Peptides against a protein of PDB entry 2Q3Z. Designs and how they scored, part 150

Target 1, 272 residues: chain A of PDB entry 2Q3Z
Amino acid sequence: YVLTQQGFIYQGSAKFIKNIPWNFGQFEDGILDICLILLDVNPKFLKNAGRDCSRRSSPVYVGRVVSGMVNCNDDQGVLLGRWDNNYGDGVSPMSWIGSVDILRRWKNHGCQRVKYGQCWVFAAVACTVLRCLGIPTRVVTNYNSAHDQNSNLLIEYFRNEFGEIQGDKSEMIWNFHCWVESWMTRPDLQPGYEGWQALDPTPQEKSEGTYCCGPVPVRAIKEGDLSTKYDAPFVFAEVNADVVDWIQQDDGSVHKSINRSLIVGLKISTKS
Target 2, 254 residues: chain A of PDB entry 2Q3Z as posed
Amino acid sequence: YVLTQQGFIYQGSAKFIKNIPWNFGQFQDGILDICLILLDVNPKFLKNAGRDCSRRSSPVYVGRVGSGMVNCNDDQGVLLGRWDNNYGDGVSPMSWIGSVDILRRWKNHGCQRVKYGQCWVFAAVACTVLRCLGIPTRVVTNYNSAHDSNLLIEYFRNSEMIWNFHCWVESWMTRPDLQPGYEGWQALDPTPQEKSEGTYCCGPVPVRAIKEGDLSTKYDAPFVFAEVNADVVDWIQKSINRSLIVGLKISTKS

## One batch from the design tools (peptide; made by RFdiffusion4, then SolubleMPNN)

Design b2_p23_7_s1 (from b2_p23_7, 6 letters changed)
Fold by OpenDDE base, seed 1:
Formats: C-alpha cells, sequence, structure tokens
Structure b2_p23_7_s1 (fold): chain B 272 residues (1-272), chain A 23 residues (1-23)
C-alpha cells in the first residue's frame, strides 16, 4: 500500500469487469518533490502557511487537502475532468498508463491543470500522492456507483406513462466510479473508526465549499453511521442509494416503483 | 461515438451503456 509502484485499476461494469495496469510510481525521481509542491500550492497554505504546515502531521488533514488538490476545481489542482468524449485539446483519460507522467506534466507546466481525467485517473493520482506522503492507500472501484445530488440517499428517475425519462437527469449512476481508501487513525472521532478511510478526488459535490470528499471511515459507511465526518451521506449513497422510478400518468397521478434490475454499489478494493 | 471497448473503459452514466453490459 506504500511500497508497490505498479498495480491494477478496475473498470468496466459489474458484469464485465476490466482492469488496466497502472504505474503509481511514488518512488520515481522528483515525484515526492511534486507532491510537496502540491501541498505548498493548496488554498490553505496560501491563506496561512504556518497553520497549514502545522497540520500536515495529520493524515486526516492531508488526505482532505489531497482530495481537493488532485482536481483543479477551486484551486491550482492537478487534473481537469471531462466526460463528453471531446479530448482533442488534451490527452484522453483512457490514454494514461500511470500517475508519474500526469504529475510531471502538472509541475513542468507551472502547476497548470492537466487535460484530462476521469474517476480512475483522479483516484490513481491521489493514491500516488498519498503513498508519497507515507499514507497507506489503495484504489477502490465501485460498480453502479450513484451520484446523489440532493442528499436524500435516493436516485430518482421520473418517467411518463410510456416509460420515457422526463425532466432533470442530474442524479445518475455511473457504470463505475473510483476513489481511494487510506489507512489512518481518527482521533477526531469516537474510538473504533480507525482503519480504512474513503477519500474521493473526483469533483462531484462540494464539501465545506470545496470539491473534495472525505476522509470518512469505511466502517461508518458499512454500519450506516451518516453522522461521521467527512461526507458520510454522499459516500454512503455512492454504494447504497435506493433507486426510485417515479411513473407519472397522463392524469397527473404519480406512483413509485422500486428498480429491481439495477442495484447500486459493488465495491472492489485492490489487494495492493 | 465510443466503441464497446471504449464504453467499458470510460466512466459513463449507466444509461449510456448498452443494456447487455449492466443488466
Amino acid sequence: as target 1 above (272 residues)
Amino acid sequence: TLTDEELLLSQLPIGSLPSKYYL
């Protein structure tokens, strides 16, 4: 989780699992220095360097900073996300084979955002950075991963009487989503929440005003303790959201049906 | 348009995939 430089990232769908080799490369030349630059350009450092540096001994603090800095939203972060298959002015997310090239490009271009990433690219870069900083970290893939936008733990689809999806399609389920889990103590929480913590660097929802997510104890998600910081409801929904189909009749009546064909969440953790 | 292979290697809304890949 710290020493391995090569691994696999899982993609595809729940029934068609794919994997790609990935070079995390945390011990390659200059990578640690780039990770330190990443910390030194984070908004908290720029606001108060002394305070930021004093908190870097906390994996909880550092994990949250890295989650925010791997994406370029809100800051001088590493990657710009794109999902519309228009990558001509950058690198296709599917073309990356490791974190090293991404981090080097970012640094060598004056910490300008690298185009482009999707979830596994964000997760893999975060994994490299966290490992460089001495935090045991692994990439996680969740198939049928929900994106709950209104914090109701539901993915709601509205359909007309013909079964056609109507209205806002903002709430959605990804074929897969990747994030990281990092091993750390949680002195900021009650006893028993030490261990794996979920962190999500893909910009999906703002947490305390920043596109970041976690750390949240994997145990809290498993046990349904949504009161635990950070972002437990969102991460819980990614793996456990209920899917509701609302059927609206021509007379304006609405009834709900439980989607039996699609189950949210099938998490796979990497072995190294 | 994405090929079937590209669909599986890209993060996409589940509804954008052919049903054979998720049903």
Scores: peptide ipSAE 0.480, ipTM 0.915, DockQ to the pose 0.578
Fold by OpenDDE base, seed 5:
Structure b2_p23_7_s1 (fold): chain B 272 residues (1-272), chain A 23 residues (1-23)
Amino acid sequence: as target 1 above (272 residues)
Amino acid sequence: TLTDEELLLSQLPIGSLPSKYYL
């Protein structure tokens, strides 16, 4: 998990799982230096360099910083996300085959955001950075992954009597979503939460005012301990949210559709 | 591997149950 530089990222759907090869390249020339630059341009370092540096021995602290810095939201981070198929002024997310070129482009252009990423690109770059910093890390793919925006553990759709979806469709389910899991102790939590921790570098929701997510113990998610920092309710919802498809009638009545269902969450992890 | 089209579809919100974008 630290020493492997080549791997696979799982994509597709729960019924049709596919993968792509990926070069993580954490030991290639100059990559460690780029990872250190990433830490030195983070908002916490800029605010108080001494405090930031004193905390870099904590994989909990570093993991959370990296989660925020892999995306360029709110900071000088690495990647700009884009999902609208308009990639002409950059590189298509589908064109990347490894993390090294992305990190080198970021550094060589004065830490300007690289265009463009999607979930697996964010996750793969985070995996490279964390491995480079000595934190055992793997990419995770979750099929039928929920994005809960209002922290109610529900993904709600509203339809009229004709079956047409109403509203802005802000709450959503991805066919797949990627993030990372990192191995660390959790001295900041009660005993028993050491082990794999989920971290999500894709800018989906703000955590404490920054587009970052985790670390949260995988055990806490499995056991439903939503009080566990960081971001347990959000990560729990990604893998466990209920989908509610509401039918709205002209008489003002609302009822759940019985003909539309989706099982949220099917997580698989890499072995390299 | 996924084609560019398949991958694009896989990264769209499902938006419906079932969805035409579900692969």
Scores: peptide ipSAE 0.024, ipTM 0.675, DockQ to the pose 0.315
Fold by OpenDDE base, seed 2:
Order: structure tokens, then C-alpha cells, then sequence
Structure b2_p23_7_s1 (fold): chain B 272 residues (1-272), chain A 23 residues (1-23)
């Protein structure tokens, strides 16, 4: 979880699991220096360098900073996400074979956002950075992964009487989603939440005003303790959301239907 | 358009995949 520089990232779907080789490269030349630059350009450092540096001894604090800085939303972060298959002005997310080239490009272009990433690219870069900083970290993949947009622990689809999805604001279920889990103590929480903590660097929802997510104890998610910081409801929904169809009839009546064919969440964790 | 292989290697809304891949 710290020493391994090469590994696999799981993709595909729950029924058709795929994997790709990935070079995390945390010990390659200059990568640690780039990780330190990443910390030195984060908004908290720019606001108050002394306060930011004093908190870098906390893996909770550092994990949250890295989660925010791996994406370029709201800051000088590393990667710009794109999902519309229009990558002609950059690199296709599917073309990356490791974190090293991404981090070097970011640094060499004056911390300009690298085009482009999707979930596994964000997760893999975060994994590299966290490992560089001495935090045991692994990439995880969740199939049928929910993106709860309104914090109700549901994925809601609006449908007409023919079952066709209506509107452009339907909530999202990904075929797969990747994030990281990092091993750390949680002195900021009640006892018993040490261990694996989920962190999600893919820009999905804002947490405390920035596109970041976690750390949240995997145990808290498993036990349904949604009061646990950070972002427990969102991470819980990624793996446990119920799917609801709101079926509108021609007369304007609405029927609520639980969609039992869409089971959210099937998580696989890497062993290295 | 993405091939079936490319679909499985991309993060996509589940509705963008053929049902055989997730149901």
C-alpha cells in the first residue's frame, strides 16, 4: 500500500469486470517534490501558510487537501475531468498508463490543469500522492456507483407512463466509480474509527465549499453512522443508495416505484 | 460512438450501457 509502484485498477461493470495495469510511480525521480508543490499551491496554504504547514502532520488534514487538489475544480489542482468523449485538445482519460506523466505534466506547465481525467485517473493520482506522503492508500472500485445530488440517500428517476426517463437532471449511477481508501487514525472522532478511510478526488459534490470528499471511516459507512465527518451521507449513498422511479401518468398523477433491478454498490478493494 | 470494449473502459452513466452489462 506504500511500496508497490505498479498495480491494477478495476473497471467495467459488475458482471463484466475489467482491469488495467497502472504505474503509480511514487518513488520515481521528482514525484515527491511534485507532491510537495501540490501541498504548497493548495488554497489553505495560500491563505495561511503557517497554519497549513502546522496541520500537515495530520493524515486526516492532508488526505482532505489531496482529495481537493487532485481535481482542478476551485483551485490549481492537477486534473480536469471530462466525460463527453471530446478529448481532442488533450489526452483521453483512457490513454493514461500511470500517475507519473500526469504529475510531471502538471508541474512542468506551471501547475496548469492536465486534460483529461475520469474517476480512476483521479483515484490513481490521489493514491500516488498519498503514498508519496507516507499514507497507506489503495484504489477501490465500486460498480453501479451512485452520485446522490440532493443528499437524500436516493437515486431518483422521473419517468413517463411508458417508463421513459424524463428531464436532464436525473441523478447519476455510474457503471463504475473509483476512489481511494487510506489507513489512518481518527483522533477527531469517537474511538473505534481508525483504519481505512474513504477519500474521493473525483469532483462530484462540494464539501465545505470545495470539490473534495472524505476522509470518512469505512467502518462508519458499514455501520450506517452518517453523522461521521467527512461526507458520510455522500459516500454511503455511493454504495447503498436506493433507486426510486417517479412515474408520471398522462393525468398528472405520480406513482412511486422502488427500482429493484438496479442494485447500487459492489465494492472491490485492491490488495496492493 | 464507443465500442463495447471502450464503454467498459470508460466511466459512463449506467443508462449509456447496454442492459446486458449491468442487469
Amino acid sequence: as target 1 above (272 residues)
Amino acid sequence: TLTDEELLLSQLPIGSLPSKYYL
Scores: peptide ipSAE 0.496, ipTM 0.918, DockQ to the pose 0.584
Fold by OpenDDE base, seed 4:
Structure b2_p23_7_s1 (fold): chain B 272 residues (1-272), chain A 23 residues (1-23)
Amino acid sequence: as target 1 above (272 residues)
Amino acid sequence: TLTDEELLLSQLPIGSLPSKYYL
């Protein structure tokens, strides 16, 4: 998980799983230096360099920093996300074939945000950075991935009497979503939460004021321990949210219906 | 509009893909 430089990222849908080759390239020339620059431009370093550096021995701390810095939200991070299929002023997310070019572009342009990324691009870059920093990391793809906006572990759709989804809600289910899992001890938690930790560098929700997510023990998610830092409810919802349809009747009344046909979460962890 | 291939290679909200692609 730290030595493999080439791999595959899973995309598509649960019924139509696709994969693309990806060059993580954590050992390519200059990549480590770029990863160190990424740490040196993070808001915590800029605020207090000594404190930030003193905490870099913690993969928990570093993982959280990296999840925030891979996206350009809130900081001088690497990638700008875009999902509207208008990429003419940058690079289409679908055109990237590896993390190296992205990181080099970022560095070579004075740590200016690279256009553009979507979930797998964010995840792949994070994977490269974390591997480069010696943290065993893998990309994870989750099909029918929920984005719970209001932390109720539900994806709620409003539907008319014909079953058509109404309104524009940011809370949604993605066809797929990618994040990373990193292997680390969790001395900040109770015993037994060492192992794979989920980190999500795609800017979806703010965690403690920053667009970052995790680390949260995969075990905690599996066992439903939503009190476990960081961001357990959000990550749990990505893989376990229930879907609720609020069906509006002709009289304007709204009825709750559990949508059992839409199964949230089919997680695939990559091998390396 | 995206082709089916482009749709499968893009992160999209549910409903943006034809129903045949969902579980």
Scores: peptide ipSAE 0.499, ipTM 0.917, DockQ to the pose 0.590

Design b2_p23_7_s2 (from b2_p23_7, 7 letters changed)
Fold by OpenDDE base, seed 5:
Structure b2_p23_7_s2 (fold): chain B 272 residues (1-272), chain A 23 residues (1-23)
Amino acid sequence: as target 1 above (272 residues)
Amino acid sequence: TLSDEELLLAQLPIGSLPSKYYL
């Protein structure tokens, strides 16, 4: 989880699992220096360098910073996300084969955002950075991954009488989503929440005003403790949301239907 | 448009996949 530089990332769908080889490369030349630059350009360092540096001994603090800095939202972060298949002015997310080239491009271009990433690219870069900083980390893939935007633990679709989705598809389910889990103690929580912590560097929802997510104890998600910081309800919904169809009829009536064909959440954790 | 192979490698809304891949 710290020493392995080569690994696999799982993609595809729940029934058609794919994997790709990935070079994390946390011990390659210059990568540690780039990870330190990432910390030194984070908004908290720019606001108060002394306070930021004093907190870098905490994997909880560092994990949250890295989650925010791997995406370029709100800061001078590493990657710009794009999902519309228009990648002509950059690199297709599917073209990357490792984290090293991404991090070197970011640094060599004056910490300008690298185009482009999707979830596994964000997760893989975060994994590299966290491992480089000595935090045991693994990439996680969750199939049928929910993105709850209104914090109700539901994915809601509006449909007409013919089953056609109406309106904006704001809430949605990904075929797959990737994030990372990092091993750390949680002295900021009640006893028992040490171990794997979920961190999500893909910009999905803001946490305390910044596109970051976690760390949240995997145990808290498993046990349904949604009061646990950080971002337990959101991460819980990614793996446990129920899907609801609101079926609109011509007479103005609305029928609530539980969609049992879409089972949210099938999490696979890597072993290296 | 993405090929079937590309659909399995890209992160996509589940509804963008043919039903055979997720149902």
Scores: peptide ipSAE 0.527, ipTM 0.927, DockQ to the pose 0.574
Fold by OpenDDE base, seed 1:
Structure b2_p23_7_s2 (fold): chain B 272 residues (1-272), chain A 23 residues (1-23)
Amino acid sequence: as target 1 above (272 residues)
Amino acid sequence: TLSDEELLLAQLPIGSLPSKYYL
């Protein structure tokens, strides 16, 4: 989780699992220095360098900073996300074979955002950075991964009487989503929440005003403790959201139906 | 338009995939 430089990332769908080789490359020349630059350009450092540096001994603090800095939202972060299949002015997310080239490009171009990433690219870069900083980290893939944007733990579809989806599809389920889990103690929480912590660097929802997510104890998600910082409800919904269909009837009434055909969440973790 | 291979590599809304890939 710290020493392995090459691994696999899982993609595809729940029924058609794919894996790609990935070079994390945390020990390659200059990569640690780039990770330190990433910390030194984060908004908290720019606001108060002394305070930021004093907190870098906390993997909780560093993990949250890295989650925010791997994406370029809100800051001089590493990657710009794009999902519309229009990548002509950059690199297709599917073209990357490792974190090293991405990080080097970012640094060599004056910390300009690299185009483009999707979830596994964000996760893999975060994994490299966290490993460089001595935090045991692995990439996680969740199939049928929900994006709950209104914090109600539901994915809601509105349908007409013919079952056709109506209106804005703002809430969604991804075929797959990737994030990272990092091993750390949680002195800021009650005993028992040490161990794997979920961190999500893909910009999906803002946490405390910044596109970042976690760390949240995997145990808290498993046990349904949604009060646990950070971002437990969102991460819980990614793996456990219920899917609800709101079906309009002929009389104008709306009927609530639980969609049992769409099962959210099938999480797999890498062994290295 | 994405090829079948690209559909299994890209992160996509589940509803944009042919049902054979997820149902």
Scores: peptide ipSAE 0.525, ipTM 0.926, DockQ to the pose 0.583
Fold by OpenDDE base, seed 4:
Structure b2_p23_7_s2 (fold): chain B 272 residues (1-272), chain A 23 residues (1-23)
Amino acid sequence: as target 1 above (272 residues)
Amino acid sequence: TLSDEELLLAQLPIGSLPSKYYL
């Protein structure tokens, strides 16, 4: 989880799982230096360098910083996300084959955001950075991954009689979503929450005002302890949200669909 | 529009996929 530079990332759907090779390249020339630059341009360092540096011994702190800095939201982070299939002014997210080129492009262009990423690209870059910093990290793919925007642990779809989704589409289920899990102790939590911690660098929701997510103990998610920092309800919903698929009639009445069922959260952890 | 291959590579709302891919 620290030494492996080559691995696989899982994509596709729950029924059609695909894997792609990925070069994490955490030991390639200059990559560690780029990771250190990433830390040195983070908002917390810019605000108070001494305080930021004093906290870099904490993988909890560093993990949260990296989660925020891998995306360019709110800061001079690495990647700009895009999901509209219009990538002509950059690189298609599907074209990347490793983290090294992304990080080098970011650094070489004055820490300018790299276009473009989607979840697995964010996760893979975060994985590289965290591994560079000595934090055991793996990429995780979750199929039928829920994005709960209203924190109710429900994903509700309203469909017309033709199956077309109606209304607000902000809450959704992704075909797949990727994040990382990092191994760390959690001295900031009750005993027993050491181990794998979920971190999500894809800018989905703000956590304490910043597009970052985690770390949250995988154990807490498994046990349904939503009180644990950070962002337990959101991560829990990604893997455990209940889905209600409604059919809306012309008269405005809604009925639960009997023709569609979807199970949220088929999680695959990598061995690399 | 995405090709069938791209549908299995891109992160997409599940509702954007043909049912055959997730049901």
Scores: peptide ipSAE 0.542, ipTM 0.935, DockQ to the pose 0.597
Fold by OpenDDE base, seed 2:
Structure b2_p23_7_s2 (fold): chain B 272 residues (1-272), chain A 23 residues (1-23)
Amino acid sequence: as target 1 above (272 residues)
Amino acid sequence: TLSDEELLLAQLPIGSLPSKYYL
């Protein structure tokens, strides 16, 4: 989880699982230096360099910083996400074969955001950076992955009397979503939450004003302890949200229906 | 339009493909 430079990332859907080879390349020339630059351009460093540097001994702190800096939302982060299939002014997310080229492009262009990434690209770059910084990290894939926007642990669809989805809600389910799990102790939490921690660098929801997510103990998610920082409800919903259909009738009445066909969450953890 | 192969490589909303790919 630290020494492996080549691995696989799982994509596709729950019934049609695919994998791609990925070069994490955390030990390739200059990559450590780029990871250090990433830390030195983060908003917390720019605000107070001494305080930021003093906290870099904490994998909890560093993991959270990296989660925010792998995406370029609201900072000088590495990747710009795009999902609309318009990639002509950059590189298609599907074209990347490793983290090294992405990180080198970012650094070589003065920390200008690299176009473009999707979830596995964000996760893979985060994995490279965290491994480079000595934090055991793996990429995970979750099929039928929920994006809960309003923290109610539900994905809500509005439908007409014919069952057709109405409107364009930000809450949605991805065919798959990737993030990382990092091994660390959690001295900031009650005992027993050491081990794998989920971190999500894909910009989905803001956490404390920044597009970042985690670290949150995988154990807390498994046990349903949503009180644990950081972002337990969001990560829990990614793997456990219920799907609700609000069916609008022609008479204006609304019927709530639990959608039992859409089962959220099927997580695969990598062994490399 | 994305081919079926491309659809399995891209992160996509549920519903962008026939339900057989997600359910």
Scores: peptide ipSAE 0.523, ipTM 0.926, DockQ to the pose 0.577

Design b2_p23_7_s3 (from b2_p23_7, 6 letters changed)
Fold by OpenDDE base, seed 2:
Parts: structure tokens; sequence; C-alpha cells
Structure b2_p23_7_s3 (fold): chain B 272 residues (1-272), chain A 23 residues (1-23)
């Protein structure tokens, strides 16, 4: 979880699991220096360098900073996400084979956002950075992963009587989604939440005003303790959200569809 | 944040038609 530089990232679907090789490259030349630059350009450092530096001994703090800085949303972060199949002015997310080239491009272009990333790219870069900083980290893939947009722990679809999807902003389920889990103690929480902590660097939802997610104890998610910081409801929903398929009649009445049973979440963790 | 179109295309092979994913 710290020493391995090459690994696999799981992709595909729950029924047809795929993987790609990935070079995390945390020990390649200059990568640690780039990780330190990443910390030095984060908004908290720019606001108060002394306070930020004093907190870098906390893997909880560092993990949260890295989660926010791997994406370029709201800061000088590493990667710009794009999902619309228009990658001609950059590199297709599917073309990356490792974290090293991404991090070097970011640094060499004055911390300009690298085009482009998707979930596994964000997760892989976060994994590299966290490992560089001495935090045991693995990439995690969750199949049928929910994106709860309204914090109700539900993924709701509305259809008319003909089965046509209604509404402009339907909540989404990824065929797969990737994030990272990092091993750390949680002195900021009640006893028993040490161990694997989920962190999600894909810019899905804001947490405390920035596109970051976690760390949240995997145990808290497993036990349903949604009060646990950070972002327990969101991470819980990724793996456990209830899916409701509503049929709306012409008279405005709604009822649950009986034709579909949707199960969110099938998590696979890497061993290296 | 991600647009609905972006979410529909996410993590699909290049050339795949936008499809809402249903389990």
Amino acid sequence: as target 1 above (272 residues)
Amino acid sequence: SLSDEELLLAQLPIGSLPKKYYL
C-alpha cells in the first residue's frame, strides 16, 4: 500500500469486471517534490501557511487537502474532469497509464490543470500523492455507485406512464466509480474508527465549500454512523443508496415501479 | 459539478452512446 508502484485499477461493470494496469510511480524522480508543491499551493496554505504546515502531521488533514487538490475545482489542483467524450484539446482520460506523467505535466506547466481526468484517474493520482506522503493508500472501485446530489440517501428516477424519464436533474448511478482508502488513526473521532478511511477526489459534491470528500471511516459507513466526519452520508450513499423508480401518471399521482429492483454498490478493494 | 450529459458518458468506452445507466 506504500511500496508498490505498479498495480491494477478495476473498471467495467459488476457483471463484467475489467482492469487496467497503472503506474503509481510514487518513488520516481521528482514525484515527492511535486507532492510537496501540491501542498504548498493548496488554498489553506495560501490563506495561512503557518497553520497549514502545523497541520500536515495529521493524515486526516493531509488526506482532505489531497482529496481537494487532485481535482482542479476551486483551486490550483491537478486534474480537470471531463466526461463528454470531447478530449481533443487534451489527453483522453482513457489514455493515461500512470500518475507520473500527470503530476509532471501539472508541475511543469506552472500548476496548470491537466486535461483530462475521470474517476479512476483522480483516484490513482490521489493514491500516488498519499503514498508519497507516507499514508498507506489503495484504489477502490465501487460498481453501481450512486451519486447522491440532494443528501437524502436516495437515487430517485421519475418516469411517465410510458416509461420515459422525466425531470432535468435525475440523480445518477455510475457503472463504476473509483476513490481511495487510506489507513490512519482518527483522534478527532470517538475510539474505534481507526483503520481504512474513504477519500474521494472526483469533484462530485462540495464539502465545506470545496470539491473534496472524506476522510470517513470505512467502519462508520459499514455500521451506518452517518454523523461521522467527513461526508459520511455522501460516501454511504455511494455504496448503499436506495434507488426509487417512480412512475408519474397524467393526473400527477406517483407510485413506485414494480418492474425494477436496483441495488447500489459492489465494492472491490485492491491488495496493492 | 458534473452535467447530466457528462455523468451519462462517464466511465464508458470512447464512442459509446450516452445512456442512462439502470441496474
Scores: peptide ipSAE 0.113, ipTM 0.740, DockQ to the pose 0.159; fails the geometry check
Fold by OpenDDE base, seed 3:
Structure b2_p23_7_s3 (fold): chain B 272 residues (1-272), chain A 23 residues (1-23)
Amino acid sequence: as target 1 above (272 residues)
Amino acid sequence: SLSDEELLLAQLPIGSLPKKYYL
């Protein structure tokens, strides 16, 4: 989880699992230095360098900073996400084979955002950075991954009388989603929440005003303790949300139906 | 448009996949 430089990332769907090889490359030349630059350009450092540096011994603090800095939202972060299949002015997310080239491009272009990433690219880069910083980290894939936007632990679809989805479709389910889990103690929480912590560097929802997510104890998610920081309800929903259809009839009435065909969440953790 | 194989490699809304892949 720290020493392994090559691994696999899982993609596809729950029924059709795919994987790609990925070079994390945390020990390649100059990569650690780039990770340190990443810390030195984060908004917290720019606001108060002394305070930021004093907190870098905390993997909780560093993990949260990294989750925010791997995406370029809100800061001078590494990657710009794009999902519309229009990548002509950059690099297709599907073409990356490792984190090293991404990080080097970012640094060599003056910490300019690299185009483009999707979830596994964000997760893989975060994994590299965290490993560089000595934090045991693995990439995880969750199939049928929910994106809850209103913190109600539901994915809600509005449908017409014919079952056709209506509206903005803002709440949605990904075919798959990747994030990372990092091993750390949680002295900021009650005893028992040490261990794997979920961190999500893909910009999905803001946490305390920044596109970042976690760390949240995997144990808390498993046990349904949504009171623990950070972002427990969101991460819980990614793997456990229920799907509800609101079906509007011709007379204007609305019927609530539990969608039992859309099963949210099948999480796979890597062994390395 | 994306091939079925390409759909499995990209992160997409589940509704963008044929139902056979997730139902």
Scores: peptide ipSAE 0.529, ipTM 0.927, DockQ to the pose 0.585
Fold by OpenDDE base, seed 5:
Structure b2_p23_7_s3 (fold): chain B 272 residues (1-272), chain A 23 residues (1-23)
Amino acid sequence: as target 1 above (272 residues)
Amino acid sequence: SLSDEELLLAQLPIGSLPKKYYL
């Protein structure tokens, strides 16, 4: 998980699993230096360099910083996300085959955001950076992954009497979503939460004012301990949210139905 | 939030996203 430089990222759907080869390349020339630059341009370093550096021995702290810095939201981060198929002024997310070119482009252009990424690109770059910094890390794919925007553990949508979806389709379920899991102790938590921790570098929701997510113990998610920092409710919802279909009638009645055709959450992890 | 077009194309290097996922 630290030494492997080649791997696969799982994509597609739960019924039709696909994978792509990926070069993580954490030991290629200059990559460690780029990872250190990433730490040195993070908002916490810019605010208080001494305090930031004193905390870099903590994989919990570093993991959270990397989660925020792999995306360019709110900072000088690595990747700009884009999902509208308009990639002419950059590189299509589907064109990347490794993390090394992305990181080199970022550094060589004065830490300007690289265009463009989607979830697996964010996850793969985060995996490279964390491995480079000595944190055992793997890419995770979750099929039928829920994006809960209001922290109620539900994915909700409204239909009229004709079955037409009403309002903004803000909450959604991805066919797949990628993030990373990193191995670390959790001295900041009660005993028993050491091990794999989920971190999500895709800019989906803000955590403490920054587009970052985790680390949260995988054990806490499995056991439903939503009080566990960081971002346990959000990560829990990605793998366990219920889908609610609200049907509005002309008579003012509202019907609630659980969409059982959508099974949220099927997580698989890489071995390399 | 993502537009309907963005939702249709998002994270689909291989495969398709059924409309039922747009919630």
Scores: peptide ipSAE 0.029, ipTM 0.692, DockQ to the pose 0.184
Fold by OpenDDE base, seed 1:
Structure b2_p23_7_s3 (fold): chain B 272 residues (1-272), chain A 23 residues (1-23)
Amino acid sequence: as target 1 above (272 residues)
Amino acid sequence: SLSDEELLLAQLPIGSLPKKYYL
């Protein structure tokens, strides 16, 4: 989880699992230095360098910083996300084969955002950075991954009488989503929450005003303890949200139906 | 449009996939 430089990332769908080889390359020349630059350009460092540096001994703090800095939202972060299949002014997310080229491009272009990433690219870069910083980390893929936008632990679809989805489609389920899990103690929480912590660098929702997510104990998600920082409800919903259809009838009445055909969440953790 | 292979490599709304891939 720290020493492995090559691995696999899982993509596709729950029924059609695919994988690609990925070069994490945490020990390649200059990569550690780039990771340190990433820390030195984070908003907290720019605001108060002494305070930021004093907190870098905490994997919890560093993990949260890295989660925010791997995406370029809100800061001088590494990657710009794009999902509309228009990648002509950059690199297609599907073209990357490792974290090293991405990090080098970022640094060599004055810490300008690299175009483009999707979830596994964000996760893989975060994995490289965290490993460089000595934090055991693995990439995780979750199939049928929910994006809950209103913190109600539901994915809600509005449908007409013919079952066609109507209106705002902001709440959605990804075919797959990737994030990372990092091993750390949690002295900021009650005993028993040490171990794997979920961190999500893909910009989906703001956490305390920044596009970042976690760390949250995997145990808390498994046990349904949504009170644990950080972002337990959101991560819980990614793997456990219920899908609800609101079906409008011709008479104007609305029928609530639980959609049992769309099962949210099938998480796969990498072995290295 | 994306090919079937690209649909399995890109992160997409599940509804953008043919049902055969997720149902």
Scores: peptide ipSAE 0.529, ipTM 0.931, DockQ to the pose 0.584

